# Peptides against a protein of PDB entry 3C2G, part 42

Target 1, 209 residues: chain A of PDB entry 3C2G
Amino acid sequence: IRTFDLLGLLLHDSDAIDGFVRSDGVGAITTVVQYPNNDLIRAGCKLLLQVSDAKALAKTPLENILPFLLRLIEIHPDDEVIYSGTGFLSNVVAHKQHVKDIAIRSNAIFLLHTIISKYPRLDELTDAPKRNRVCEIICNCLRTLNNFLMMWIPTPNGETKTAGPNEKQQVCKFIEIDILKKLMSCLSCEGMDTPGLLELRSTILRSFI

## One batch from the design tools (peptide; made by RFdiffusion4, then SolubleMPNN)

Design b2_p13_4_s1 (from b2_p13_4, 7 letters changed)
Fold by OpenDDE base, seed 4:
Structure b2_p13_4_s1 (fold): chain B 209 residues (1-209), chain A 13 residues (1-13)
Amino acid sequence: as target 1 above (209 residues)
Amino acid sequence: VERIRERIKRMFE
């Protein structure tokens, strides 16, 4: 636990973060968080979030790491773990087709649906810190979804893939009316920043005008 | 909400 906290304090610049990632730091974290200690898991996931936008991740094999993280956030009903894990996911899939494919094959879209399903609408939360954390989780989920959808939306200069039947089924679960109402509640909450939802809407609007 | 839902559905038709 103390080691992860210390590492988090030291990883304050991009060069240090890249150095950590190049030294298989992500693999090391995922190994350590296999121990059944909630504080350790929280600290490890937070550290993953801190390094999730590192340039060196583009050269890091994630075939075993990403499925493990997805399973971790699936089984741990901890807002801090879910926040960090979804934040990591949203950053690591950005601009990386291979990583998107790994996530999708590991049922990431359905997992996002499950995460959103477990949380109430933001307007039902009276505790501001809790509401803010839930909003951030929802935004992470939507940003991740947006990154997946971008693969299947025709762009003038991009290779467009066709979503398979499993992907279509996972997306269909995500667009349930109750889920969409929860997502839209982010926009109705005063003072809440919802960049993920706005980005998703922009992607849809640009593709379906 | 419904508008977004319908657009997403059409994307997969």
Scores: peptide ipSAE 0.026, ipTM 0.649, DockQ to the pose 0.022
Fold by OpenDDE base, seed 5:
Structure b2_p13_4_s1 (fold): chain B 209 residues (1-209), chain A 13 residues (1-13)
Amino acid sequence: as target 1 above (209 residues)
Amino acid sequence: VERIRERIKRMFE
């Protein structure tokens, strides 16, 4: 925990973060968070989030890291772990087709659905900090989903990946009435920035026009 | 909602 805090303080600029990632810092964190300590897991996931936009991640093998992180998010009912983990996922899949493929193969779409499904509607949350955190988690999920969906939007230049039947089925779960009600609740909350929801809406519109 | 659902289904057929 203290080590992660110290590392977080040292990672104050993009060059330091990139250097950490090039030195297999992500692998080091994932090794440490394998120990069953909730505080350690929280600190490690937060540090992952902090380095999740590093350029060096494009050269980092994530084949072992992503499945582990996805499993971690799946089994830990901790909002801070889920926030950090979904934030990491959202950032690492951005503009990286190979990373998207790894995540999808690792059942990320279903996991995103599961995460959204377990949280109440935002309008049912009276505690503003909790509501904001849940909103951020949902936004991370939707931003990630948006990034996946963009892969299957036909481009004028003809080479579009087609979603497999399993991916299609998993995507269809997001338009279930209970999920849609939860998504609508995000839009009704004042003072919340829901960029992920707006991006997803835009992608859906583009996909279906 | 149903219209969107049908469109999604068609997109992946």
Scores: peptide ipSAE 0.025, ipTM 0.681, DockQ to the pose 0.018
Fold by OpenDDE base, seed 2:
Structure b2_p13_4_s1 (fold): chain B 209 residues (1-209), chain A 13 residues (1-13)
Amino acid sequence: as target 1 above (209 residues)
Amino acid sequence: VERIRERIKRMFE
């Protein structure tokens, strides 16, 4: 845990972060968080989040890392782990088609649905820190989903990737009324910023209007 | 909510 804290302090600029990532820092973190210590797992996932937008990640193989992280999020119902993990996921898939494909094959869409399903509506949470964290998690999920959906939006050039039947089925889970109500509660929650949901809305509007 | 639902549904029809 102390090592991760120290690394977090040292990785204060983009060049340092890129250097860490190029040195297989992400792989090192994922190895360390396999130790069954909740504090270590939290710290490691937080560090992953801190480096998740690094340019060097475009050159990092994620075939083993991403499935591991998704499994970690699935089995550890810790808000801090889920926050960091979904944050990492949302950032790492951004603008990287191959990473999106890895995530989707690793059941990421269904996992996002599961995460959202487990949390109550934001208006049911009276504790502000808890409510804010849950909102951030949901926003991370929605941003990730948006990044997936964008792959299947026709481009002006007429070329578009088609979603497979399993992918379509997984996405259709998000149009369940209970899920949509939870998502809308993010927008209705006072003082909450929900950029992920707004982005998703924007994507839908651009595609169908 | 319903508008979003219908649009997402159409995307995956």
Scores: peptide ipSAE 0.025, ipTM 0.657, DockQ to the pose 0.022
Fold by OpenDDE base, seed 3:
Structure b2_p13_4_s1 (fold): chain B 209 residues (1-209), chain A 13 residues (1-13)
Amino acid sequence: as target 1 above (209 residues)
Amino acid sequence: VERIRERIKRMFE
């Protein structure tokens, strides 16, 4: 725990973050969080989130890391772990087709649906910190899904990937009315001061509305 | 909501 805290304090510089990632820092974190300690898992996932936008991740093999993280999110009912893990996922799949493919093969679409379905509607949450955290989690999930969906949108150049039958089925579940209502609630959310939420709102409005 | 839903559905038809 102290080591992750110290690492987090040292990783305020983008060059330091890239150096850590180039030294297989992500692999090191994923090795440590295999220890069954909730505090360690929380700290490790938070550190993953902190390095999730590093440029050096483009050269990092994620074939073993992503399935592990997805499984961790699936089995660990902790809002902080889910927040950090979905945040990491949303960042790491961005602009990386091969990473999207790994995530999809690892049942990410279904997992994202499950996560969103687990949480109540935002209007039912009176505690502001809890409501904000739930909103952030849902936004991370929806941003990740949006990155997947964009793969299957026809481009002007005629290059379109076709979703497989399993992906189609998973997406069909995701477009349930209750899920879409939660999406709209996130789009209408005010006072969150969350850059990720603002980015999601903008992207969805441009791409789907 | 329905417009988004229909657009997503059309992607997979």
Scores: peptide ipSAE 0.026, ipTM 0.660, DockQ to the pose 0.021

Design b2_p13_4_s2 (from b2_p13_4, 7 letters changed)
Fold by OpenDDE base, seed 4:
Structure b2_p13_4_s2 (fold): chain B 209 residues (1-209), chain A 13 residues (1-13)
Amino acid sequence: as target 1 above (209 residues)
Amino acid sequence: VEEIRKRIERMFE
């Protein structure tokens, strides 16, 4: 626990973060969070979030790491773990087709739906810190979903893939009315920037240009 | 919400 906290305090610059990642820091974290200690899991996931935009991640094999993280998020009802884990996921899939494929094969889309489904609407949350955290989690989920959808949108310079039947089915879960209401509630959350939802909307609109 | 739903549906048609 202390080690992860210390690492989090030391990783303030991109070079340090890249150095940590190149030294298999992500693998080390995922090994440590296998121990059934909630504080350790929280600290480890927070550290993952902190290094999630590292350039060195492009050269890091995530075939074993990402499925493990997804499973961790699935089985832990801890908001802090889910926040950090979905934040990590949203960043690592960005601009990385291979990582997107790993995530999707590991049922990431369905997991994102499950995460959103388990939380109440933001307007039902009276505690502001809790409401904000839930909003951030939902935004992370939407940002991740946006990154997945971008693969299937025709772009002038990009390879367009066709979504498989399972992928389509998983995406269809997000267009359920109750889910959409929860997503839209994020736009009304005071003090929160909701770039994930706005970006998702933009991506959808671009699919028709 | 309904418009977003419809757009997503159309994207996968």
Scores: peptide ipSAE 0.021, ipTM 0.610, DockQ to the pose 0.022
Fold by OpenDDE base, seed 3:
Structure b2_p13_4_s2 (fold): chain B 209 residues (1-209), chain A 13 residues (1-13)
Amino acid sequence: as target 1 above (209 residues)
Amino acid sequence: VEEIRKRIERMFE
């Protein structure tokens, strides 16, 4: 834990972060968080989030790392782990088709659905810190979903992929009416930004222009 | 919400 805290303090510039990632820092963290200690898992996931937008991640193999993280989020109902993990996921899938494919094959869409399903509507949360954290988690999930959906939108100059039957099934679970109603309630929450929801809505609208 | 759902479904048809 102390080591992760120290590393977090040292990783204050982009060059240091890239150096850490190039030295297999992500793999090192994932090895350490296999130890069954909740505090260590929280600290490790937070550090993953801190390096999740590093340029060097484009050259980092994630075939074993990403499924492990998804499973970790699935089995640990800790808001801090889920926040960090979904934040990492949303960043690493951005602009990387092969990473999106790994995530989708690892049941990421359904996992995102499960995460959203377990939380109450934001308007039912009276504690502001808790409400804000839940909102951030939901936004991370929606940003990730948006990144997945964009690859299946026909573009004039882009490679259009078709979703497989399993992918379609996972998406269908995500877009259940009760889930969408819960998501739309986020837009009505005062004092909370829901950029993920707005982006998702915009992506859907653009798909028909 | 229902319109958004329908639009998403159409993207996968």
Scores: peptide ipSAE 0.024, ipTM 0.635, DockQ to the pose 0.021
Fold by OpenDDE base, seed 5:
Formats: C-alpha cells, structure tokens, sequence
Structure b2_p13_4_s2 (fold): chain B 209 residues (1-209), chain A 13 residues (1-13)
C-alpha cells in the first residue's frame, strides 16, 4: 500500500508515468492486486487510474490485464475500486481500437450495465460526496460506452465496423428502460456534472439525426 | 428516454 502511495507521488509528470508503463508497471500492479486485500486493491486501482492516459499504453499488451480488471470491478462492491477501474477503462479504450475489442469481448458493455444498475438514482442520494462519486462512476461508464458505440457509426467513406451478435446483445441489455431512466436522472440532478451522459447523447444525435 | 433507446437500437439493426 505504501509503495503504491509512494509511486503515485513519484508519477507526477507524463514522462515518469510513461516510463513506468513502459517498464510493465500496469502488469506489476495487476499482479499485486490479485492478493485479496481491499486496501491494496484500492491503492492499486487508484494507481492504475493515475497512469491510464499514458501514451505508452498503446504499446502495452492488455489482453490479460483488461479481463482481470473487468472481473475485479465486477466482483468488488467498493465504490473506490469501481471509480478507479471504470476510469481506467474509459481512458485506455479511448482512441485504441484494439483495446476496445479486448474490452468488448470481455463483456465490458454488460459490465457497464451491471455497474449502473447497482446504484440508485442520483437524486436519491443525500450525501453529496457519495452522490458525486456515483456520478463520476456513471460518467466513466457512459464515456466508455460512447467509445464503443462510435465504432459502429458509419464513417463518411461508408466504412463501418459491424457489431457482432454478442455486442448487440450486450447493448440491448444496457438500454433497458429502467437503466435509461436512471441515466436521465443524472442529467436532472442539480449540481451534477455528467459529461459522459452528454457525450453519449451527442453521439446518438450525430448518428441518427 | 424512449427516443434514445430507439436510436441506439437502430444502430444494431
């Protein structure tokens, strides 16, 4: 735990972060968080979030890392783990088709549905810090989903990646009416910044109007 | 909400 904290302090610039990632830092964290210690898992996931936008991640094999992380956030009820994990996911899939593919075949879309499903509507949360954290989690999920959906939007040249039957099924589960109502509650919640939801809406509007 | 749902569904039809 202290080691992760120290690493987090040392990784304060982009070059240091990139160096850490190039040295298989993500793999190292993933190995450590396999130990069943909640504090260690929290610290490790937080560190993952901190390095999740590193340029070097584009060259890092994530075939084993992503499925593990997805499983981790699936089974942990810890908001901090979920926050960090979904944040990591949203960042690593951005602009990386290969990473998106790994996440999708690892049932990421359905996982996003599950995560959102477990939380109440934001307007039902009276504790501001808790509400904000939940909002951030939902935003991370929606940002990730948006990145997935964009793959299946026709490009001007007519090229479009087609979603497979598995992806279609996962998306169908995500767009359940109860889930969408919950998402809409995020927009209606006063003082909540929901950029992920707004981005998703924008993507839909651009694609279908 | 329903409109958004329908739009998303159309992406996969």
Amino acid sequence: as target 1 above (209 residues)
Amino acid sequence: VEEIRKRIERMFE
Scores: peptide ipSAE 0.026, ipTM 0.661, DockQ to the pose 0.021
Fold by OpenDDE base, seed 1:
Structure b2_p13_4_s2 (fold): chain B 209 residues (1-209), chain A 13 residues (1-13)
Amino acid sequence: as target 1 above (209 residues)
Amino acid sequence: VEEIRKRIERMFE
């Protein structure tokens, strides 16, 4: 735990982060977080989040790492783990088609649905720190979903990647009425900063222009 | 909400 904290302090610039990633730092973290210690898992996931936007990740094979992280989020219902994990996911899928494909094959879309389903409406949360954390988690989920959906938006040349039947099914599960009502409540809640929800809305609108 | 759902579904037709 303390080692991860120390590493986090040392990773204060992009070059240090890239160096860590090139040295298979992500793989090292994923190995350590397999120990059944919640504090260790939290610290490891936080460190993953810190390096999740590293340029060196483009050269890092994520075929084994990403499914493991998704499973970790699924089985460890800890807000800090979920926050860090969804943050990592949202960053690593950005601008990386092959990473999006790995995530989707690992049922990421439905996992995002499951995560959102777990939390109450934001307007029901009176504790500001808790509400803010939940809001951030939901935003991470929606940003990730947005990045997935963008793959199926027609390009200027009229071509688009086709979603398979499994992807369609996962998306349909995501847009269940109870989930959408929850998202709409977030959007309508005064003082809530939900950029991810707004981005998702924009993507939906753009898909039909 | 229902309109959003329908739009998303149409995206995958």
Scores: peptide ipSAE 0.028, ipTM 0.624, DockQ to the pose 0.021

Design b2_p13_4_s3 (from b2_p13_4, 7 letters changed)
Fold by OpenDDE base, seed 3:
Structure b2_p13_4_s3 (fold): chain B 209 residues (1-209), chain A 13 residues (1-13)
Amino acid sequence: as target 1 above (209 residues)
Amino acid sequence: VQKIRDRIKRMFE
């Protein structure tokens, strides 16, 4: 088996994952995936996804890592890479304001819109595995977007930030009817037996209604 | 859909 596959097998508990991350494991993966090999890139991105919710990421500098990953997703039109990359992004920005800021200044909002726009409507996909993967990708994008939006919602208690003019303009693109239809399609999508997807749908609905 | 649209508009317009 490949090194990433072996490493994935060893990361079987949260302590092992945290240990890997504290040892700059994320940086190591991003270094390796710079090699122009599609299989290696897929495996590396999958491993990133596996460690993306680690507690130790709160102490990991992501100033160089996150822009690199966003660029990788932009230039590598592979569903598996996009799935893993958007999954990593959605997890790593959660509960981390500084990481959200890095993502936003690295043009993440525009990229998310581009990704959602390029995929067909779910009802146009007859192949169930493909439809499910596309649904997961769009959900990852929307979860990430939701995390961005939440920091700009005025609350009586807490720090409210103001989005810049460019960010506002980019967010407004998600009000387009075609994007909203895709959102509703994903939120109404059944047949995905993943608790994470169900939780995401619930969270988005609660946030916007 | 309309509620979501209105929510986003209130935040950014």
Scores: peptide ipSAE 0.026, ipTM 0.650, DockQ to the pose 0.021
Fold by OpenDDE base, seed 2:
Structure b2_p13_4_s3 (fold): chain B 209 residues (1-209), chain A 13 residues (1-13)
Amino acid sequence: as target 1 above (209 residues)
Amino acid sequence: VQKIRDRIKRMFE
């Protein structure tokens, strides 16, 4: 725990973060968080989030790391772990087709649906910190989903990747009424920024204008 | 909500 805190203090600029990532820092964190200590897992996942937008991640093999993280998020009920993990996921898949593919093959779309499904509508949460954290989690999920959907939008040259039948089925789960109500509740809550949902909306609009 | 649902559905028809 202390080590992760210290690392967090040292990783205060992009160069330091890149250096850490190039030194297999992400792999090191994922190894450490396999220890069954909730505080350690929280700290490790938070550190992952802190380095999740590092340029050096483009050259980091994620074939083992990403499935592990997805499994961790799936089985761990801790909102802080889920927040950090979904944040990491949303950032690491951005602008990286190969990482998106790894995530999708690792059942990420279904996991995102599961995460959203387990949380109540934001208007049902009276505790502001809890509500804010849940909103952030949902936004991370939607940002990730948006990044996946972007793959299937035709490019100006007419080329497009086609989603497989399984992916289509998984995405269709997000249009269920209960899911949509939860998503819309993010926009209905005052003081809640839902950039992920707005971005998803923009993606849909761009696809069908 | 319904508009979004319809559009998402169309994306995957």
Scores: peptide ipSAE 0.027, ipTM 0.632, DockQ to the pose 0.022; fails the geometry check
Fold by OpenDDE base, seed 1:
Structure b2_p13_4_s3 (fold): chain B 209 residues (1-209), chain A 13 residues (1-13)
Amino acid sequence: as target 1 above (209 residues)
Amino acid sequence: VQKIRDRIKRMFE
């Protein structure tokens, strides 16, 4: 735990972060978080979040790492793990088609649905720190979802990637009425100006209305 | 909400 904290302090600039990632730092973290210690898992996931926007990740094989992380988020109900994990996911899929494909094959869309469905409406949360953390988690999920959905939106040249049968099923599960009501409530709420919410709102308005 | 749901569903049919 303290080692991860120390590493986090040392990784304060982009060059250091890239160096860590190039040295298989992500793989090292994923190995350590396999130990059954919640504090260790939290610290490891937080460190993953810290390095999640590294350029070196584009050259890092994620075929084994990403499914493991998704499973970790699925089985650990800890808000801090979910926050860090969804944050990592949202950053790592950005501008990386091959990473999006790995995530989707690993049922990431349905996982996002599950995560969002777990939490109450934001207006029902009276504790500000808890509400803020939940909001951040939802925003991470929505940003990730936005990145997935954009693949299936027609481009100016008229080309569109076709979603597979499994992808279609995952999307159908996501668009359940209770989930959509929750999302629309968030998207329509004044003062909800987080990047993830705004991005998805823009995508919906542009493509579905 | 239902209208949006239907549109999204049709997009992925």
Scores: peptide ipSAE 0.026, ipTM 0.677, DockQ to the pose 0.020
Fold by OpenDDE base, seed 5:
Structure b2_p13_4_s3 (fold): chain B 209 residues (1-209), chain A 13 residues (1-13)
Amino acid sequence: as target 1 above (209 residues)
Amino acid sequence: VQKIRDRIKRMFE
């Protein structure tokens, strides 16, 4: 735990972060968090979040790492783990088609649905810190979803990637009415910054209106 | 909500 904290303090600039990632730092973290210790898992996931936007991740093989992380998020009820993990996911898939493909094959879309499903509507949360954390988690999920959906939107040249049957099924599960109601509650919640939700809305509007 | 749902569905039909 202290090691991760120390590493987090040392990784304060982009070069250091890239260096860590190039040295298989992500793999190292994922190895460590296999130990069943909640505090260690929290610390490791937080560190993952801290390095999640590193450019070096584009050259990092994530075929084994990402499915493991997704499973970790799935089985842990810890908001901090979910926050960090979804944050990592949202950043790591950004602008990286091969990573998006890995995530989707690993049922990431359905996982996002599951994560959102477990939380109440934001307007039902009276504790501001808790509400904010939940909002951030949902935003991370929606940002990730948006990145997936964009793959299937036709480009100006008329080309588009076709979603497979599994992807279609996962998306259909995501757009359950109860889920959408929860998402809408994010926009209705006063004081909430919901960039992921707004981004998703914008994507839908641009594509279908 | 329903409009959004319908739009998302159309992406995959």
Scores: peptide ipSAE 0.024, ipTM 0.656, DockQ to the pose 0.022

Design b2_p13_4_s4 (from b2_p13_4, 7 letters changed)
Fold by OpenDDE base, seed 1:
Structure b2_p13_4_s4 (fold): chain B 209 residues (1-209), chain A 13 residues (1-13)
Amino acid sequence: as target 1 above (209 residues)
Amino acid sequence: VQKIRERIKQMFE
C-alpha cells in the first residue's frame, strides 16, 4: 500500500510514468492486486489510473492484463476500484484499435452496461461526494463506449469496420430503455460534470440519428 | 430516448 502511494508521488511527470510503464510497471501492479487485500487493490488500481495515458502503453502487451482488470471491476464492489479501473479502461483504449478489440472480446461493452445498472439515478443521491464519484464512473463508462462506437462510424473514405454479432448484442443490451433513462437523468442533473455523457451524445447524434 | 434507442438498435441489427 505505502509503496504504491510512494510510486504515485514519484510518477508526477510524463517521462517518469513512461519509464515505469516501459519497465513492465503495469504487469507489476496487476501481480500485486491479486492479493485479497481491499486497500492494496484500491491503491494498485489508483496507480493504474495514474499511468493510463502513458505513450509506452501502445507497446505494452495487454492481452492478459486487460481481461484481468475487467474481471476485477466486474466482481469488486468498491467504488474506488471501479472508478480507477473504468478510468484506466477509458484512457487505454483511446486511439488504440488493438486495445479496443481486446476489451470488446472480453465483453467490455456489456460490463459497462452492468456497471451503470448497478448505480441509482444521480438525482437520488443526496451525498455529494458519493454522487460525484458515481458520476465520474458513469462518465468513464460512457467515454469508453464512445471510443468503441467510433470504430463503426464510416470514415471519410467510406470505409467502416463492421460490428460482429457479439458486439451487436452487447450494444443492444446497453441501449435498454431503463439505461437510457438513467443516462438522461445524469444529463439533466444540475451541477454534474458529465463530459463522457456529452461526448457519447454527440457521437449518437452524428452517427445514429 | 425511445427514438434514439430504436435508431441505434436498427443500426446494430
Scores: peptide ipSAE 0.024, ipTM 0.627, DockQ to the pose 0.020
Fold by OpenDDE base, seed 4:
Structure b2_p13_4_s4 (fold): chain B 209 residues (1-209), chain A 13 residues (1-13)
Amino acid sequence: as target 1 above (209 residues)
Amino acid sequence: VQKIRERIKQMFE
């Protein structure tokens, strides 16, 4: 626990973060969080979030790391772990096709559905810190989904992939009415910034132009 | 909500 806190305090600049990632820091964190200690898992996932936008991640093999993290957030009910884990996921899949493929094959789209399903609507949450955290989790999920959908949108200069049958099925689960109502509740919540939902809407609109 | 749902469905038809 203290080690992760100390590492978080030392990682203030992009060069330090890249250095940590190049030294297999992400693998080290994922190894440590295999120990069944909730505080350690929270601290480790928070540190993962802090390094999740590192440029060095583009050269880091995530074939073993990402499925492990997805499993961790699947089984762990802790909002802080879910927040950090979905935040990490949303950042690491951005602009990295191979990472998107790993995540999708590891049932990430369906997991995002499951995560959103377990939370109430934001308007049902009276505790502001809890409501804010849930909103952030939902936004992380939507940003991740947006990044996946972008793969299947024709671009003038890009290779468009076709979604497979499993991906299609996972997306269909994500667009269940109850899920969409929860997503829309983020936009209706006063003082909440929901850039992920707005980006997702924009991506959908662009797919038809 | 319905508009978003239909558009997403259309992307995967």
Scores: peptide ipSAE 0.020, ipTM 0.608, DockQ to the pose 0.022
Fold by OpenDDE base, seed 3:
Structure b2_p13_4_s4 (fold): chain B 209 residues (1-209), chain A 13 residues (1-13)
Amino acid sequence: as target 1 above (209 residues)
Amino acid sequence: VQKIRERIKQMFE
């Protein structure tokens, strides 16, 4: 725990973050969070989130890391672990087709649906900190899903990949009325001081309208 | 909501 806190303090600039990632820092965190300690798992996932947008991740093999993280999120129903893990997933799949493919093969679409389905509607949450955290989690899931969907949108100038039959079936679950209502609730959510949430809302709207 | 639903459906028809 203290080591992760110290690392978090040292990772204050992009060069330090890239240096950490190039030294297999993500693999090191993944090794540490295999220990059955909830505080250590929370701290490790938070550190993963902090480095999740590093340029050096484009050269990092994620074939073993992503399946492990997805399993971790599945078995640890902790909001902080889920927040950090879905945040990491959303950032790491961005602009990386090979990473999207790893995530999809590792049942990420189904997991995202499960996460969104388990949380209540935002209007049913009266505690503002809890509501905000749940909103952030759902937004992370929806951003990740959007990144997957963009692969299968026909573009005039691009090679369009086709989703497999299993992926199609899993994606169809997201057009259920309850999921769409949660999406709209996140898109209309106010009081979040999160520039990333505002960007996500605009991106989703531009992608589907 | 309806436009998003139809767009997603169109991708997988």
Scores: peptide ipSAE 0.021, ipTM 0.610, DockQ to the pose 0.021
Fold by OpenDDE base, seed 5:
Structure b2_p13_4_s4 (fold): chain B 209 residues (1-209), chain A 13 residues (1-13)
Amino acid sequence: as target 1 above (209 residues)
Amino acid sequence: VQKIRERIKQMFE
């Protein structure tokens, strides 16, 4: 735990972060968080979030790392782990087709559905810190989903990827009426910054309606 | 919501 805290303090600039990532820092964290300690897992996931936008991640093999993280998020009820993990996921898939493919093959779309499903509507949360954290998690999920959906939207040149049957099923599960109602509740939550919701809304409006 | 849901489904069917 203290080691991760110290590392987090040292990783205060982009060069340090890139250096850490190039040295297989992400792999090191994922190895450490395999130890069954909730505080260690929380700290490790937070550190992953801190380095998740590093340019060096584009050159990091994530074939073993990403499925492990997705499983970790799936089995942990901890909001801080979910926040950090979904934040990491949203950042690492951004602008990286290969990473998107790994995530999708690892059932990431349905995992995002599961995560959103476990939380109440934001308007039912009276505790502002909890509501804000849940909103951030949902935003991370929706940003990630948006990045996936963008792959299957036709480009002006007519080129597009076709979603496979598994992806189609995962997307269909995501758009359940109860989920959509929950997402709408996020948009209606006063004072909430919901960039992921707005991004997804924009994508849907441009591509579907 | 229902209209959006249906349009998304149609894209993935």
Scores: peptide ipSAE 0.022, ipTM 0.622, DockQ to the pose 0.020

